# Ledger of designs, part 225: peptides against a protein of PDB entry 6GMG

Target 1, 331 residues: chain A of PDB entry 6GMG
Amino acid sequence: DSDDRVTPPAEPLDRMPDPYRPSYGRAETVVNNYIRKWQQVYSHRDGRKQQMTEEQREWLSYGCVGVTWVNSGQYPTNRLAFASFDEDRFKNELKNGRPRSGETRAEFEGRVAKESFDEEKGFQRAREVASVMNRALENAHDESAYLDNLKKELANGNDALRNEDARSPFYSALRNTPSFKERNGGNHDPSRMKAVIYSKHFWSGQDRSSSADKRKYGDPDAFRPAPGTGLVDMSRDRNIPRSPTSPGEGFVNFDYGWFGAQTEADADKTVWTHGNHYHAPNGSLGAMHVYESKFRNWSEGYSDFDRGAYVITFIPKSWNTAPDKVKQGWP

## One batch from the design tools (peptide; made by RFdiffusion4, then SolubleMPNN)

Design b2_p17_7_s1 (from b2_p17_7, 8 letters changed)
Fold by OpenDDE base, seed 3:
Parts: structure tokens; sequence; C-alpha cells
Structure b2_p17_7_s1 (fold): chain B 331 residues (1-331), chain A 17 residues (1-17)
């Protein structure tokens, strides 16, 4: 129950983290220890270390989404999302492939669709777009200048995003970012902002008007990226979990992973920060744990999800929640 | 465990205006 959620207590600003626990290529720690690390490494505003505020600790306590929330400064809206889908592979596999023993047709189609997404290419697309946006942000001191720069960059690269509507999430993302408008944030100056990336795992079969099979095994046609742009329409994502396929089975609604603005060129070496569940130290779920995972560990996901989206948002450059280099664990 | 208890899920915070 949501009533079991507890806000982690404040940690002294000078308190150093305890060592993280390595596990299957990940680094793991309890949430209060992550707060200590966060204060030492990620908390800096204008170069000054900050104690995580009560509000930020409350955000963090919500679990996986809380990690992205505290680092991005806002609850994820997921409006500017990218993925990569191999349509030819999907069609060919449906035509030439066969269901596994005991696999239903719906299960087969759902699986084939899931496997037709390329997480690495999706991530790469988001990074590409973020890079374009960052170039457009540079030396742009008002939104008009930013938008003009963005259009020019897209034209130079012959990117299909140049054809997006002015009201699309792609062009409106910056203006809709609260920290962009804050005096101590962007102060309406695009050059003070930078693009950052997080990822969301979720279930495709969320349409309650669709067949039960789609809700159980996935909707092969749902949440596909648009050709050329890679944009995913996330408007139908209502955080509805996968439907049980057997009695007693249950699935989680979503997972979030924070990447930020790491410059590591090798996707496999990038670090993704995420939480397991909301903080309930006195409840059945227990204390929240935070994980720092490599891309392979993150992108592997769970059977709970058949979609992965890579989302772009913005933070002030004065924040250190998205450094160029992220170190896994502690020390 | 990395995977949360699926029976409880992750509480979704209200979207701020």
Amino acid sequence: as target 1 above (331 residues)
Amino acid sequence: SIRPDPSLGTYVAPVPP
C-alpha cells in the first residue's frame, strides 16, 4: 500500500557513503546510502555541494521513478521518447517463424514484436538527438534562437525530425521544462540547459478495449517508433501493467533508469541508475535499494515489460546530476 | 532483489501541474 511509503531521513552533508555491494555486474546499495553518494557526487549546484532536500528525498522514495525524478528535477512526462524497431525482421519472423512448443499465436507475435526492438539503436537515436539539441542550445539565449538552431541542425543532417509540427513534444520539450523557467535554473536561457536521457520500461498491451491476449502477451502494433524520426507516441502509456497469464501471477507497472549525459561512446560501458521499489522500510517490500547497472543489465529488462523507450528531457547545466562520467558504485 | 514485488507495483506519484 502507498501508505507504507516512508521518506528517507536527511543525511549529513559531509557523510561519506558506505561501500556498494557488487551483484551480477551491478552495484547496489540501500536508498539512504545512495543519498550520501548523491550529496557527494551529484548534488552540486553552481559547483556547491548540497544536502538533498526533504522534497527531493520524498521524490526519491517513490522507487525507480524516484531516481529519475530527483536527478531530472521533475516527474517524468515521457513525451519525447525514442526507440528502434526492425519492421523487416518482424514481418519476416512472423511469416517464416514458428511458435515454440506450447506457445500461443498471440504469445508468439508478442514475443517476436518485443525481439524486433533494438535497445542499443534506440539508445543511440536518443543520444544522437540529444547531441543535436545540445548544439542548438549552445549560444542560444532565447527559445526562438534555440528553435532556429535546432531546425538548421536537423536540416544539415537531413533528419526527419525537421518535419515535426511546431507543437510536437520535440519542439515544445524545452519550454515545458520547469527548470528552464526557474531563475536559478535556465532563467529562460537555452544556453544554460542541456539535454539528458532516461529510459522507461513498460508494457505494450495497455488497451483495455483490446483482446485479453494482447494484454497478456503484448500488442505487437503498440508503441512502435515512427519511421525516420524514431519518435514513440507515449500518449497511450497509462502505467498499466501486463495482465497475468496464470493465477497468482503479477507484473510491475514500469521501470525507470537514469542515464543523464554521459559521454562514454561505448553503450555497453554506460551506467544506468535505478531503484527497485518505493521505500517501505517497515512494510513488506522493505527498504528501497538503488542500483547502478551497465547498459546490458538495464536493457535486459524483465518479463513485466516488452517496450523500452529512451526519453530526452532537460536540466540546467549548473546541476551535477548528469555528469560526463558516472562511476559505478562506491568507492 | 532488483525486481520489485509485482503484486504491489511501484506507486505512481501524481503528475504535478
Scores: peptide ipSAE 0.035, ipTM 0.756, DockQ to the pose 0.340
Fold by OpenDDE base, seed 1:
Structure b2_p17_7_s1 (fold): chain B 331 residues (1-331), chain A 17 residues (1-17)
Amino acid sequence: as target 1 above (331 residues)
Amino acid sequence: SIRPDPSLGTYVAPVPP
């Protein structure tokens, strides 16, 4: 019940965080303590620490999406999403594989499809594209210059994204970013912005007009990346959770993980920040906890989800919510 | 639990209109 959500109280700007606790190979803390860390490490605007505002604390209180929300400055739109799918593996496993004992055909196909996605390659593609975008942003002082630079970069790399329509989320993403237009943000200057990455886990079987089997076990054909570009059409993602396969079973609608703009080349060493649920200290769910997970822990996901997308958005360079290096936990 | 509680419909933050 959304009525139990509470906005965490303000934390003094100079209050240091308590140590994080290990949890399943992750660093874990309560949301209030994350706010303390955020103020010390990520709050900087133009090099100055900032107290997390009431609005930002409210955003954060929404759980996993709240972590991405507060750090990106906007509610996730998920329009510029990337993934990697091994079609040959999928076809081969369908042809030569067999359902497990007690596994239905639909369950088998859904599982094979899920396993045919490569999270690491999907993440790598997003990082590659973000790098191209960052080069295009550099020294571009208007949107036209940015777009021209972007097209040139794509042409030089023979990237299939060069063939995308001008109205594609790929080309329109910057202009549709609120912080780009803000005076204290980008101020319509692309060179003041940088590309950042977050990830969303969600369910493929969201079509209510489809078979019950697809809703329960996944839609093998849904949310596949386009060949060459790696772009995923997210228009059909309506935050609908997996359908129960047994009475009393329930699934969560999504999970979000914040990566930002880390420069660590080894994917396994990258840190992903996410929350467990909305903040309900006086409710049944309890206080929100924030986790800092390594890529392996993040990419494993849950049975609630059979898709993972890596999404690109933009933030002002003056924000420190996406530093080059993220340290797991505290101290 | 690290797993978002399914009973708690992640309060879809109202998409700003």
Scores: peptide ipSAE 0.035, ipTM 0.754, DockQ to the pose 0.336; fails the geometry check
Fold by OpenDDE base, seed 4:
Structure b2_p17_7_s1 (fold): chain B 331 residues (1-331), chain A 17 residues (1-17)
Amino acid sequence: as target 1 above (331 residues)
Amino acid sequence: SIRPDPSLGTYVAPVPP
């Protein structure tokens, strides 16, 4: 079925989008129409509209990850990920709660763990860190200056991230960003870059050496944020989907949502852009659709996933893929 | 390194009650 993926055709640069379809707090459109919107709104390099290239259209065709891929300029590495976990809630619910009727102990523990993550606080943590990074970037003209600024900012805020190793994903994220090194990107000038955010939903029970119950119902101990920093070790995420609990049941491997660098203070009013599946207009899955969802719609996730992480990466300020304000739908 | 999988995708969110 994977052979059914098709790269969407090019759209004329000046072609305006058709209206999006509103549905339950989301705005939905077919992928080709999103390309039209993207070219009008997000394609700008140094203030000039650009036609989405064949390479970019190919990236986009991969579905949810494709939206993040096109807008961030690279395939997600997920190295700098944040989440929030309420340990007290988790312990209390395990101690005082009981499995629901028909719920196994493993299912109960997995559910309680999932519910102990706070998506809003996780998102807020990522935004906080991104803001610190942006301040550190603002007047830094080399990486050393950026790192010095970053450490100072963290110290001023008494942030536990100041204690991270110099080789950690936190401090190495900028230097490992291809667009930072590009002549038409950052050109090795941190002040030309800005921090952006996307989110990944995935399954905790990915360890093949663990019990079948953990693979089916989640691993309560997996992918928890480190205390103080909120950093999630994503090294064990291998894009393995949830194991079926019944015959015929199937789950997808992940979901990605693009936030960028919106300045809206109310999390509930932020817009998240994501895709449903890879583009297969002639296949059983059909054409790819792109959704612009409010945070509530995005953060609800699916039963396929029991973890959500908010990831920071960087793009050149000359790109318009992460504007301060994102308008949902069209017009 | 994580590579793109041609089977990448999700499904539409359930309709709220």
Scores: peptide ipSAE 0.029, ipTM 0.727, DockQ to the pose 0.058
Fold by OpenDDE base, seed 2:
Structure b2_p17_7_s1 (fold): chain B 331 residues (1-331), chain A 17 residues (1-17)
Amino acid sequence: as target 1 above (331 residues)
Amino acid sequence: SIRPDPSLGTYVAPVPP
């Protein structure tokens, strides 16, 4: 019941975080302590620390999506999403593989599809595109200049994204970013913005008109990236969770992980920040916890999800919510 | 458990219009 959600209280600007708790290669803390860290590390606007506002604390209180929300400055729209799918592996496994003992055909196909996605390659594709976009943003003082730069960069790299429609999420993403238009943000100046990345885990079998098997075990054909571009059509993602396969089983609708704009070249060393659930300190769920996970821990996901997407959005360069280096935990 | 509690029905914040 969303009715138990509580906005975390304000934390003094100068309050230092308590040490994070190590947990299976992750760093964990309660949401209030994350706010303290956020204020010390990520809150800077134009080089000055800021107290997390009530609005930002409210956003954060929504759980995993709240972490991405507060750091990106907007609720995730997930329009510019990337993934990598090995079609040859998928076809080969379907043809030559066999269901496990007790596994239905639908379950087998869903599992094979899930396993045919490469999270690391998907992440790398998003980083590649973000880099191209950042180069295009550089020294572009209006949207037209940005778009021209972007097209040139794509042409030089012979990237299939050059063939995308002008109205595609790829080309429209910047103009549709609220902070781009804000006076204290981009102020309509692309050169004041930078591309950032977050990830979403979700369920493929969301079509209510599809078979029950697809809802339970996944839709092998859903949310595949387009060849060449790696773009995923997220329009059918309605935040519908996996259907129970047994009585009493329940699944969560999504998970979000914040990466930002880390420059660490080794994917395995990148840090992903995410929350477990909405903040309900007086409810059955308890207080929200924030996790800082390495890529391996993040990309493993949960049985609740069979898709992962890596999404690009934009934030003002004046924000410090996406620093080049992210340290796991505290200190 | 780091697993999002299914009971948490991650309240999809309504996409602000």
Scores: peptide ipSAE 0.038, ipTM 0.762, DockQ to the pose 0.309; fails the geometry check

Design b2_p17_7_s2 (from b2_p17_7, 6 letters changed)
Fold by OpenDDE base, seed 1:
Structure b2_p17_7_s2 (fold): chain B 331 residues (1-331), chain A 17 residues (1-17)
Amino acid sequence: as target 1 above (331 residues)
Amino acid sequence: SILPDRSNGTYVAPVPP
């Protein structure tokens, strides 16, 4: 019920955060305390701390997507998404594997498909592409220069992305980023922008025209990455949750995790920031909590989801919402 | 403008085995 969502109040700029609480390998805090941390650590514009605006606090209040929203500066469009799928594993398991006791064929196929995705390789691909994009952005003072640099980088690396259409989300992502066009953002200067990464967990069985089994147990063929590029067609993602398999069962529509532009080479040591639900301090859900999770905690996901995508977008370099190093929790 | 979809929340992460 949208009526229960509340915008968190403003926090004084000089208010220091309370310590985070450890929770199952994560660092956890209430949303108001995250705002305090955000103002101290991530709020910097051109090197100066900023109080989180009312608009930003409103974005944040939307829950897991709100964390990505406030840090990326726009509601996620998810157009430039990457994943990794092991086709051989999938085929072999289908051929040689068998359903578990009490598992239907549809359940088996859905599970095998889910398990055939490699979250770490998907994340690695996104980081690789983001790195290429960042090199292309460097010293490019107009979009034409950026695109030329990008094509050259891809050619040098023999990357299949070089064959993408000019209108592909891959090439159009920068120009379609609002902060790129803003005077206090990129101001149409690619060299003022950097690539950042977030992740989305969602359900594959969203097609209402498909079988009930696919909606309940997953669509094994849906949202697979294209060979060579790793690009996932996200056009069919309509934020539809998994269908219940039993009466009273309900699933969440999606989960978002913010990575930004961390330089930590070990994926397992990277920190992912996400929220549990929209902020409803006076409602049944309660106050929103923010989690800072290691990659293993994030990538594990939930039974609500059978797909994970790693998405690239852009923010101005003047923003500190995507620093090279993210410290988990608060000392 | 259509309001963006809100997060309905996620479950508390289970204790890893």
Scores: peptide ipSAE 0.024, ipTM 0.696, DockQ to the pose 0.055
Fold by OpenDDE base, seed 3:
Structure b2_p17_7_s2 (fold): chain B 331 residues (1-331), chain A 17 residues (1-17)
Amino acid sequence: as target 1 above (331 residues)
Amino acid sequence: SILPDRSNGTYVAPVPP
């Protein structure tokens, strides 16, 4: 029932969070308590704590996407997405591997494709690109300067992204960020912005014109990163969930995890913040919960999804929604 | 107004070894 979503109530600015509870190696809490933590830790604008606005609370109430939404300041567009795919592994496994007992050919191919993605390498690629972008932003006071810096950085690293079209999401991402244009945000000054990362899990078999098998077991050819750049064409992602493989089976449409701009070099120690579902305290789903997971727990994903992308966007440096260090749970 | 898509929900899986 689309009508059972509720906006969490306002929390006093000075209210401290209750302790998070451990859940399978994650730190977990109800959405209202996350709001309290957010106000204490992430709400700062220009160093000043802010109460989460009604609008922000409404965004948050949308679940996993809401966590990314409230922290990035915009609904995810997912245009600048990265992944890593081992083509040799995929080809070799298809050639030399065999379906498991009871596994169909389509199921086998879908599984092999899923397993050919490397989440850690995908994440690393996004971090690498974000780092390049941040260097390009640092002393650029207009978009032209930023783009020039970016091209120079890419040339120095012999990065294939230097060959992308000027209209590519890679080059247009900053100008298309609302907070970049806001007076209290970037104010059209790239040096006031920083690159941040979130991740999306989704289903590859979204083409309605494709075979039922692809919709059920995945499309092995869909949403692969481009060689050299690692860019994933997300234009075909329409938030269509996996098709049921058995009667009564259902899958969710997507999952989002917020990383921000953590500086922890060890991927395994990075913290990913995500929600379970939209907030429906009086509905069948219940209250929304927020999880802070380590990378391994996040990257494991669910059977609902066979793709993971790591997306770059931008926020003002004056926001504290993407600190260098994220502490898991409370206290 | 067209409301953005919202997640239907996720579950917490055990931590992989």
Scores: peptide ipSAE 0.023, ipTM 0.687, DockQ to the pose 0.045
Fold by OpenDDE base, seed 4:
Structure b2_p17_7_s2 (fold): chain B 331 residues (1-331), chain A 17 residues (1-17)
Amino acid sequence: as target 1 above (331 residues)
Amino acid sequence: SILPDRSNGTYVAPVPP
């Protein structure tokens, strides 16, 4: 229940952030202080700092999804999602492994499925595809040129994505990006856009018609990437949290982490920005906090989730919400 | 329609000794 959600107040454009607090390998701060940092570092449009608007502050107030929302410019649609799943590991562990002491068969299968996903490989796949897209965007001044370039790049790499339908989320992602069509955004010029990445953690057992065990312990067959492409069908993700396994237990619906377009080659050194919950300074949850986590901290996830997807979207190059280098914390 | 939001705080994983 987000009835007590509050939009953070405006921060003066010249207000410098207070130091972030280190916490469990992360840099942490309250949402208002993140707004200050955002204005100093990420707010730039055409090289000029901008005050975070009321609308943007409202988006941000939604928590983890708000961080991705304000930086990507749109509410996440999650249509172009990638992951990596080791089918051989999964089959082998199911065949030769055994449930832990006290672990049910369903719990065992759910855990094995979760562990068969490789977050690093999923992230790398998304980065690979984003790189291909960026090359396709570079000198394309209309969508047709972009699509032609994209197909050529995919063909050169013998990438299975070349076989996707023209109407697929993969090929339609750019045209369906609002900022691409905006006059002050892409203005329908692909070369003015760049691919960016965020990640979503969520629960696999969302099918209400499935067994209670799948809802409690995960659906081993759900949200697997397609072979070759790595694409995940996210159509069945309805933001339904894990079902409680014991009385009083509750789980979060999702988590979002913003990566953007960092160029750091070492995945472990990349920084992921995310929020803990919606902003409720006068409520029981308290003020929203923003975390800047290294990949290891982000990719570890929580027991609330058994799936991670890495999603590609686009922003105008004139925005600085996805810089090449992200510095963790402040100063 | 109400946009989905995160309703819980960040889980802190135990730090190994």
Scores: peptide ipSAE 0.025, ipTM 0.696, DockQ to the pose 0.044
Fold by OpenDDE base, seed 5:
Structure b2_p17_7_s2 (fold): chain B 331 residues (1-331), chain A 17 residues (1-17)
Amino acid sequence: as target 1 above (331 residues)
Amino acid sequence: SILPDRSNGTYVAPVPP
């Protein structure tokens, strides 16, 4: 029920944010205060600070996805997603492991599959690919040049992505980015764009034609990355939450975390920005809060989710929504 | 039309180890 969703009011451009609240190793603030920070830190277009527009505030009000939405400039399509899955670990654990006491076979298999994903390696793969893309972008003034550069980079690294179809999400991602085509964005110039990363947590057991057990405990075979490329087919992700395993239990449909283009080499020191829920200050959920979490806090996720994907998209270099360094909290 | 959003309640961040 999103009927209680409210668009946060405008904040004066010169209003400084209040201090964030430390919370379990992360920084937390109410959405209105995040808007203040965003205007001071991330709002810049061509170096000029901007007030968050009504449209942007409306996007933001959608919660965790809203944070990614406002910073990426588009609703997440999740088409260019990466993950890492340890097939050997999975097979070995299934073969040699045993269900815990009271754990069903389906629950066991779902858990083993979940544990066979490596969030850090998935993130690293996305960063690697983003880096390749950025190199391909930097001196390309048309899409053809970008694609040629990209293929050369991939060939040089002997990356399996070089074998992807020209129409694949990998090669089509840039041309399908609205901000790339906008006059005030990329203006069809790849060199004006940069690759950015966000993450999505979601549930694997979304196939309604599958067993109830898979919907409750996970589908071990779903949303695995291709071995050579790390690409995840996200086409079957329909934002369906985990099915309840007990009466009264409910799960959230997804979680999104914004990373952008931080240059911090240590994954553990990277900052991920996300929201708790849609903004409902007059509703039961209350006001939206924004969290800035370290990778450890973000990647841990919740029992609501058994998959994590790291997605690449693009924003104009003129935007400051993905700076090299993100400072956690305020001041 | 309303775009998909987080449908259920909020979580408290886990305590770091």
Scores: peptide ipSAE 0.024, ipTM 0.688, DockQ to the pose 0.050

